# Peptides against a protein of PDB entry 7RZF, part 194

Target 1, 358 residues: chain A of PDB entry 7RZF
Amino acid sequence: PFQEEHLKQLYKIVPIKDIRNLYVTFPIPDLQKYYKSNPGHYLGHLIGHEGPGSLLSELKSKGWVNTLVGGQKEGARGFMFFIINVDLTEEGLLHVEDIILHMFQYIQKLRAEGPQEWVFQECKDLNAVAFRFKDKERPRGYTSKIAGILHYYPLEEVLTAEYLLEEFRPDLIEMVLDKLRPENVRVAIVSKSFEGKTDRTEEWYGTQYKQEAIPDEVIKKWQNADLNGKFKLPTKNEFIPTNFEILPLEKEATPYPALIKDTAMSKLWFKQDDKFFLPKACLNFEFFSPFAYVDPLHCNMAYLYLELLKDSLNEYAYAAELAGLSYDLQNTIYGMYLSVKGYNDKQPILLKKIIEKM
Target 2, 358 residues: chain A of PDB entry 7RZF as posed
Amino acid sequence: PFQEEHLKQLYKIVPIKDIRNLYVTFPIPDLQKYYKSNPGHYLGHLIGHEGPGSLLSELKSKGWVNTLVGGQKEGARGFMFFIINVDLTEEGLLHVEDIILHMFQYIQKLRAEGPQEWVFQELKDLNAVAFRFKDKERPRGYTSKIAGILHYYPLEEVLTAEYLLEEFRPDLIEMVLDKLRPENVRVAIVSKSFEGKTDRTEEWYGTQYKQEAIPDEVIKKWQNADLNGKFKLPTKNEFIPTNFEILPLEKEATPYPALIKDTAMSKLWFKQDDKFFLPKANLNFEFFSPFAYVDPLHSNMAYLYLELLKDSLNEYAYAAELAGLSYDLQNTIYGMYLSVKGYNDKQPILLKKIIEKM

## One batch from the design tools (peptide; made by RFdiffusion4, then SolubleMPNN)

Design b2_p20_6_s1 (from b2_p20_6, 14 letters changed)
Fold by OpenDDE base, seed 3:
Structure b2_p20_6_s1 (fold): chain B 358 residues (1-358), chain A 20 residues (1-20)
Amino acid sequence: as target 1 above (358 residues)
Amino acid sequence: MIIASVEPALDIKPKFLWNR
């Protein structure tokens, strides 16, 4: 494991590709034995959340970050890492210290709120859904994966251990949060802007880098991270499916969509699933407007409208995606296309939100 | 986004970030 001398380090790394990334890494205890509670997944869910009041939402609002990923990563036996990774904008590359300050402000918010059993329950439910409706994997890859994880899990649990949560362990969540401190941080900034400014070469890949100690004043600034009032815990995910009932096939089920509603303003086609028998549906809507493509101005206005609509739906999109719902909005030469896909139970909720924003 | 078990194909996996 990293010793104290390996902490509070900044690495400036030159990539081969033109990428801008920030890695904020914390050494944590080996959580493998706690797979039934998975405290690192709980923290990854919150830190990596994309909804209102999230770390990503705030960093995006500043124009500093495009994407954020948070979670545990395996090290070697006896230790792990917790990593917050962000894709940096050009502006974000100038504000790395402030980005990390916001990370510690969010972590401080998590400490102040304490472990939430309802968040654990949502993670449990999401993982249970993911396990229950897991797609078939390629046998070779699956067998190799299972053979690997047999070293970590009991034989009886080897298929479930990566998915099924059993125990809410607030003590373990707090234990991991206690490791997410400025004094334990390792920072890596990946950017071509460091080309010609490095003094070391990595042995295995020839990656050019510079290693610097993070100044004590910067560490102290991060240690004094206040409660930023913009950070909030997520709201409960209303899109988590609870009903998985599969309706029996209709006696007159056609192999093709049947017209079930015909009006002056709408036609509705329906086809029941006769093949997969999943608690999923695909809703497709085509909206016709004679104005959508009448001229170049209207075409561009219709495009701009959809981009603004998508932007206005971002608050729901992530929560829906976590719950296995997706939507798509596209311009057509006739108007607009909307699709809503995933578990049928909560599709009406997502559809309603989309229509209310339209 | 949660770090899924799928390691992002980041061209740079600096071993020093992930090793002891």
Scores: peptide ipSAE 0.006, ipTM 0.483, DockQ to the pose 0.032
Fold by OpenDDE base, seed 5:
Structure b2_p20_6_s1 (fold): chain B 358 residues (1-358), chain A 20 residues (1-20)
Amino acid sequence: as target 1 above (358 residues)
Amino acid sequence: MIIASVEPALDIKPKFLWNR
């Protein structure tokens, strides 16, 4: 495990590829024995959230960060890490201290709100759905994976342990949150801008880096992180499926899509799933407009309209994706294409939100 | 020192990789 001398350290790392990344790492206790509660997953879900009032939403609004990942990572037996990783913009590379301040403001918000049982329940439900409807994997890879995780889980639970949550443990969530403090931080900045500014070389890969102590004034600034009023807990995910009923195959089910509605304004084709028997559907809409491709101006206007529509739907896209729903919007030479895919139960909700923004 | 291999961020939203 990291000792005190390894904490409050900044690493400036030169990558081979032109990438800009920030890693904010906290040493945490070994959470392996708590897999049924998985407090690191709970915190990773909130810190890595992409919805309104999230850490990522605020950092993106400032132009500093493209993507954010938060979660637990294995270390060695007896310890783990909690890592917040962001892809930095060029501007974000200049604002690393402020980015980390916002991370601590969000963590402070999580402490102020306390552990939320409803958030745990959503994680539980999402993981249960992911387990229940897990795709078939290649047997060789799957067997090798299962053989590896037998070292960590009881034989009876080895198939479920990575997915099924059982126990809400607010005490363990608070315990992990108590480790996410500025005095426990390790920061790594990865950028080519450090080329020729490093004093060390890593032994195995030849990676050039510089190690510096983080100034006590910066640590104090992060310790005094206030409650940023822009940060909010996510809203309940309305896209989590609850109905998994598979309708009986119709006696006259055709192997091809059948025309079930024909009107002057619309045609509807339907095909029931006769192969997979999953509580999933694919809704595909082709909208025809004589104006969409009439000239270069209208073509560009139709493109801009879809980009604005996609931007306006970003608030729902993340929550839908977590729940196994997706949408796609494309310009066609005839107009516009919309696809909605995933669990059929909540597809009408997503479709309604798309139509309301159109 | 676990220098996380800087695997290129392939366009795959890396959400699911770290929580497994």
Scores: peptide ipSAE 0.008, ipTM 0.459, DockQ to the pose 0.030; fails the geometry check
Fold by OpenDDE base, seed 2:
Structure b2_p20_6_s1 (fold): chain B 358 residues (1-358), chain A 20 residues (1-20)
Amino acid sequence: as target 1 above (358 residues)
Amino acid sequence: MIIASVEPALDIKPKFLWNR
């Protein structure tokens, strides 16, 4: 495990690929024994959230970050890491200290709000859905995976242990949050901009890097991270499916879509699933407009409209995707195409949100 | 231990569970 002398370190790393990444790493206790509560997953869910008031949403609004991933990582027996990883823009590379300040502001928000049982319940429900409807894996890969995880979980739980949450443990969430402090941080910045500015070479891969102590002034700045009023906990995910009923096949089920509605303004085709027997559906809509493709101006306006519409739907897209729903919006020569896919239970909610924004 | 090729085996957001 890292000792105190290994904390508050900054690594400037030269990549082979043209990438800009920031890794903010905290040493944490081994959480493996707490898999039934998985406090690292709880924190990863919140820190890694992409909805309104999230860390990513704020950092994207500043043009500093493209993507964010947060969560626990295995180290070795007896210790783990919590890592926040971001893909940096060119501008974000200039604002690394401020990006990390925002990370600590968000962590401070999590401390101020305290552990939320409803968030744990959502994680539990999402994981239960993911387990229940897990796709078939290739037997060889699956067997090798199971053989590996048998070292970590009881035989009776080996299939469920990575998915099923059982216990809300606010004490463990707080314990992990207490490790996510500036005095415990290790920072790695990965960028080609450090080429020719490094003084060390990694032994195994030849990676060029520079190691520096983070100045005490910077650590103190992060320790004094204020509550940023832009940060909020996520809203409850309304897209989590609760009904998984599979309707019986109709006796006259056709192998092709049947026309079930024909009006002057709409045609509707329906085909029941006769193959997969999953509580999932695919809704496809083609909207016709004589103006969508009449000239180059209207075509570009229709494109711009869809881009603005997609942007306006971003607040729902992440929550829907977590719940196994997706949508797609495309321009066509006739107008626009909308697809909504995933668990059928909450598709009407997502569809309604899309139509209300249109 | 320099994070060379750390594909961050971060606790894979549920997103990654769906795309596999």
Scores: peptide ipSAE 0.007, ipTM 0.456, DockQ to the pose 0.038
Fold by OpenDDE base, seed 1:
Structure b2_p20_6_s1 (fold): chain B 358 residues (1-358), chain A 20 residues (1-20)
Amino acid sequence: as target 1 above (358 residues)
Amino acid sequence: MIIASVEPALDIKPKFLWNR
């Protein structure tokens, strides 16, 4: 495990590729034995959340970060890491200290709210759905994976252990949160801007880097992270499917889409799934407008409209994606295309949200 | 141990580190 001398360190790393990344790493206890509660997954869900009031939403609003990933990572036997990784903008590279301050403000918000059983339940439900409707993997890869994880899980649970949550353990969530402190931090900044400014070379890959102690004043600044009122817990995910009923195949089911509605303003085709038998649907809408492609101005206006519409839908997009729903909006030469895909149970909710924004 | 394997985070859309 990292000793105290290995904490509060900053690494400036020169990548081969032109990338800008920040890694904020915390050593945590080995959580492997707690797989049934998976407290690191709970925290990864919240810290890595992309909805309103999330860490990413705030950092993105400042133009500092493009993407954020949070979660537990395996170390060696007896220890793990919790890592927050962000893709930095050029401006974000100048604001790393403030980005990390915002991370600690969000973590402080999680401490103030305490462990939420409803969030755990959503994680449980999402994972149960993911397990139940897991796609077929290539047998060779799957067998090799299962053989590997047999070292960590009982034989009876080896198929379920990575997915199924059983126990809400607020004590373990708090225990992990207590490790996410400035005094326990290891920071790595990856950027080509450190070229020629490094003093060390990594032995195995020849990666150039510089190691520095993080100043105590900076650590203290992060320790004094206030409650930023912009940070909020996510709202309940309304898109989590609860109904998985597969309707029986209609006796007159055609191999092709049947026209079930024909009006002056709309045609509707329907095809029941006769192959996959999944509680999923694909809703596809083509909107026709004689103005969509009449000239370059109208074409650009239709494009701008869709970009604005997509932006206005970002609030729901992430929650829908987590729940296995997706939408797509595209300009066509005839107008607009909308697709809604995923679990059929909550598709009407997502579709309604899209139409209300249109 | 520098996590030197900054394998470029494959363009794994920030789906939660949950599923893979």
Scores: peptide ipSAE 0.006, ipTM 0.477, DockQ to the pose 0.033

Design b2_p20_6_s2 (from b2_p20_6, 15 letters changed)
Fold by OpenDDE base, seed 2:
Structure b2_p20_6_s2 (fold): chain B 358 residues (1-358), chain A 20 residues (1-20)
Amino acid sequence: as target 1 above (358 residues)
Amino acid sequence: MIIASISVATGIKPKFLWNR
């Protein structure tokens, strides 16, 4: 495991690909024995959240970050890492210290709010749904994966241990949060802008890098991270399915969609699932407008409208995606196409929100 | 949920940064 001399380090790394990434890494205890509570997953869910008041939402609003991933990562027996990784913009590369300050402000918000049982329950429900309706994997890959997992979990739990949460452990969440401190940080910045500014070469792959100590004044700045009033805990995910009833196949079920509604303003086609028997549906809507493609101006306006609509729906999209729902919006020569896919239980909620924004 | 296999945790083995 990393000793004190390995902490508060900054690595400037030259990539082969033109990428700009920031990795903020904390050494944490081995959480493997706590898989039933999975405190690192709880924190990863919150830190990696993309909804309103999230770390990503604020960093995107500043134009510094494109994407964010937070979570635990396996180290070796006896230790793990918690890593916050962001894809940096060119501007974000100039504001790395400020980005990390915002990370610590968000972590401080999590400390101030304390562990939330409802967030754990949400993670539990999401994981239970993911387990229950898990797709069949390729047997060779699955067997190899299970054989590896047998080193970490009891035989009786080997199929469930990666998914099923059992115990809310606020003490373990706090224990991990206590490791997410500026004094424990390891920072890596990956950018081609460090080419010719490095003094070391990695032994195995020849990657050029520079290692520097993070100044104590910067560490102190991060230690004194205030509560940023823009950060909020996420709202409860309303898209988590609760009804998984599969309706019996109709006796007269056709192999093709049947026209079940025909009006001057709408046609509705329906086909029941006769193959997969999953609590999932695909809703497809084609909206017709004679103006959508009448000329180049209207075509571009229709495109711009959809891009603005998608942008206005981003907050709901993330919550829906976590719950196994997705939507797609496309312009067509006839108007617009909307698709809503996933668990049928909460599709009406997502569809309603999309239509209300339209 | 893109479980990005961030293989950064041990000594920054650059190999994992190249596959994105």
Scores: peptide ipSAE 0.000, ipTM 0.335, DockQ to the pose 0.028
Fold by OpenDDE base, seed 4:
Structure b2_p20_6_s2 (fold): chain B 358 residues (1-358), chain A 20 residues (1-20)
Amino acid sequence: as target 1 above (358 residues)
Amino acid sequence: MIIASISVATGIKPKFLWNR
């Protein structure tokens, strides 16, 4: 495990690819034995959340970050890491200290709110759904994965241990939160802008890097992270499916889509699933407009409209995606295409929100 | 350090490395 001398370190790393990444790493205890409560997943879910009032939402609003991932990562037996990774913009590369300040402000918000049982329950439900309706994997990859995880989990639980949450453990959530402190931080910035500014080479891959101590003033700035009023806990995810009923096959079910509605303004085709028997649907809508592609101006206006619509839906898209729902919006030469896919139970909610924004 | 080196070399999005 990292000792104290390995903490409060900044690494400036030269990538082979033109990428800009920030890794904020905290050493944490080995959480493997707590897989049934998975406190690191709970914190990863909140820190990595993309909805309104999230860390990512605020950092995106500043133009500093494109994507954020938070969560536990395996180290070696007896210790783990909690890592917050962000994809930096060019502007974000200039604001790394402020990005990390916002991370600590969000962590401070999580401390102030305390562990939330409802958030754990959502994680539990999401994981249970993911397990129950898990797609078939390639046998070779699956068997190799299972053989690997047999070293970490009881044989009886090896299939479920990565998915099924059982116990809400606020004490373990707090224990992990107590490790997410500025004094425990390791920072790595990956950017080509460090080319020719490094003094070390990594032994195995030849990666050029510089190692520096983080100044005590910067550590103190992060230790004094206040409550940023822009940060909020997520709202309850309304897209989590609760009904998994599979309707009986219709007696006259055709192997092809049947026309069930034909009007001057709408045609509706329906095909029941007769093969997979999943509580999932695919709703596809084609909107026809004679103006959508009449000239370059209308084409560009239709494109701009869909981009603005997608942007306006981004807040809902993440919550829907977590719940196994997705949508797609595309321009066509005839107008617009909308697809809504996933668990049928909450598709009407997502569809309604899309149509209300249109 | 290992995480940064692997990410830098492979360009694999961290989501793919953490779900393994």
Scores: peptide ipSAE 0.000, ipTM 0.351, DockQ to the pose 0.027
Fold by OpenDDE base, seed 5:
Structure b2_p20_6_s2 (fold): chain B 358 residues (1-358), chain A 20 residues (1-20)
Amino acid sequence: as target 1 above (358 residues)
Amino acid sequence: MIIASISVATGIKPKFLWNR
C-alpha cells in the first residue's frame, strides 16, 4: 500500500496520444470481503452520477470536464483504490486545483447527507435486473472470467457476487468516505503540455513524468472545502423497471411486423418477440416532414435542432441508461427518426419526456 | 453504470493510460 510519503503527490505525465486526463486517487482498505454491500460501488454511483446537481454536471457547466468516472479499483491483496478520473478540456487543464476542490465539495456533500438506503436499494435493483437479464457471453471468455473470479468469491456465489447486493452497510460507506480526504490524495495529470518539462522516465514503458509534492496550502484549501449549494443527491430513478411480465405469444403471431393501425397521419406496425422472450421492446418512430430536406438551410436547421434536443435530454438520458433504457435521434432525408429501446415497463416515461422536449 | 475499471497502476504505469 502507499505510505504517507507517497500521499499528497502530483504527477505530471506525458502521454503518447493527445489526451488530457486527471486522476485523483485515494488508497482505501480491501473491500473484497464486503462485496455483498459494495460500498465503493455506492460511492462510485454517486460521484460518477451525471444528473442534475452531480459533480460532472457542475464541472461541465464550467467547461472544464467532458466525462467523469468514479469508483473502486483493485490494487493488490489487502488494499484498493478509489479513483475519480476526468477527461479534461484545454480550459480544465488550467483549473485542475479548482476541479479537485469541487470533488472535495461533492464528497463533503455526501458526508453531510450521510449514507442513503434508497440509493443502495436502487443500486441493488439495477444490479439485480442486469444479472437477471444478462446477455449470453462467448463461452471461452466467460469461462476464463469465471475461473479468474473464483479466487475472490465463494464457489456458490461466483456467478452472483459481481452483481447481487444484499446488505446496506452505512458504516462501510462512511469508512470509505473517511479515506477520501485531501491528506490521502494522489493526483496524476496526463497531458502533452508537459513535454520537455519532466525530469523522470518510467522504467518499463519509457513514459516521461514529473513528481511534485502538492503544496500544504493547496491541501488546506481542499480540506476547507465548503458545501457547494449546487451539489445535490440525485432524484430517485423513475426508469428502474419493476414489471417484467412477458405476454404470451398470440396464436396468429406473424413472423414479420403487421400493420395494426393505419390513419391519415400515422401507420403503426407491430411484431411480438417470438425469439428472445425478454421484457424489452424497440419503439421506432419515423417523423415525416416535407421541410426537413427541402434545401441546405432546412437540412442544417434540422440537424441543429436534433443536436440541441439531444443536449437538452442529456440529464434524463443518463438515468434511463442506468435503468437499461436508451434512445437515439437521427435526421433522415424524410424528417426525423427516434428509437427507444430497453425494458418495456418504463419506455412510456422516457418517450413522454422526449416528446415533451420536442 | 459504467464502472470503468480504470486500471491506473499503483505506479504511474502508462500501460493503463495508453490503452485508451
Scores: peptide ipSAE 0.006, ipTM 0.338, DockQ to the pose 0.029
Fold by OpenDDE base, seed 1:
Structure b2_p20_6_s2 (fold): chain B 358 residues (1-358), chain A 20 residues (1-20)
Amino acid sequence: as target 1 above (358 residues)
Amino acid sequence: MIIASISVATGIKPKFLWNR
């Protein structure tokens, strides 16, 4: 839909709310017919990754970006967009050109590595798990959604088409990557700092904005994006569940947690699920310390310890969250609380990593 | 003292950041 004259454009937009956002948009072909391979999801998974060596990790380390989302977005029939959206810090608002340079450096890294079948397989496995253990939705909303997607998918596949990946298509991944170039970019910066500096008003919402051509020297700078050695592909996600066996209900299963271990230093309660029969568990640990809340100093030290512990766990937290695991760490008046929740298969791995950092 | 409870959990929606 965008001709060449509509590319290489910068929009400075005045928001109603005090927000700072950057949108880097690329027009891409309609990927709807490729739903079984979903090359835009593959690229979104990598570009929006939050682990070590990711685009977000580097931009956060510079203090420029709080959050990053990357992925395909529907346009209209016959075209889509690939959008990288970041929440900017005040400092990041001053470094927009450099942020976009880092985006192109990461995209160049993806080109240099080429399409990875193992990354596709992880996306396939994650989506298959999400489909298989999908929660019940509100019938009205679900029916309306299904009725809408019947326009895009065969009737036989309408329930699976948004989830189940079937074919690895490196050619389609490369085809989309070839559209993620500086010559195809549309940039929108959203900030109140543009108030009184705009020359246009949007017709429908009255949003004030300015449109400018991106200078050719800036486009060339982005075209010459080098390989930044800080960027790496993610490691394989060890938290993806592979065992979904549901253990038989014990004959003596109580409706309440049973005390299965009692020692001077620990008590352990167990409750088997007798209602939902899901391959999920909840592990809750309460650590008692007489020092945790004895005075304001100890209370603040216990708080600081948990904040540092959470920070040290960020590397594992994202990969675990993608795989449907979560943890929670809280201070209590008696000490500390740890909860680990999700698919039971990989909970021991996450728990071990948490305890090794503690 | 460590108190641990183990239960099968339900309703934990994985935040699949990418499936929305």
Scores: peptide ipSAE 0.006, ipTM 0.414, DockQ to the pose 0.534

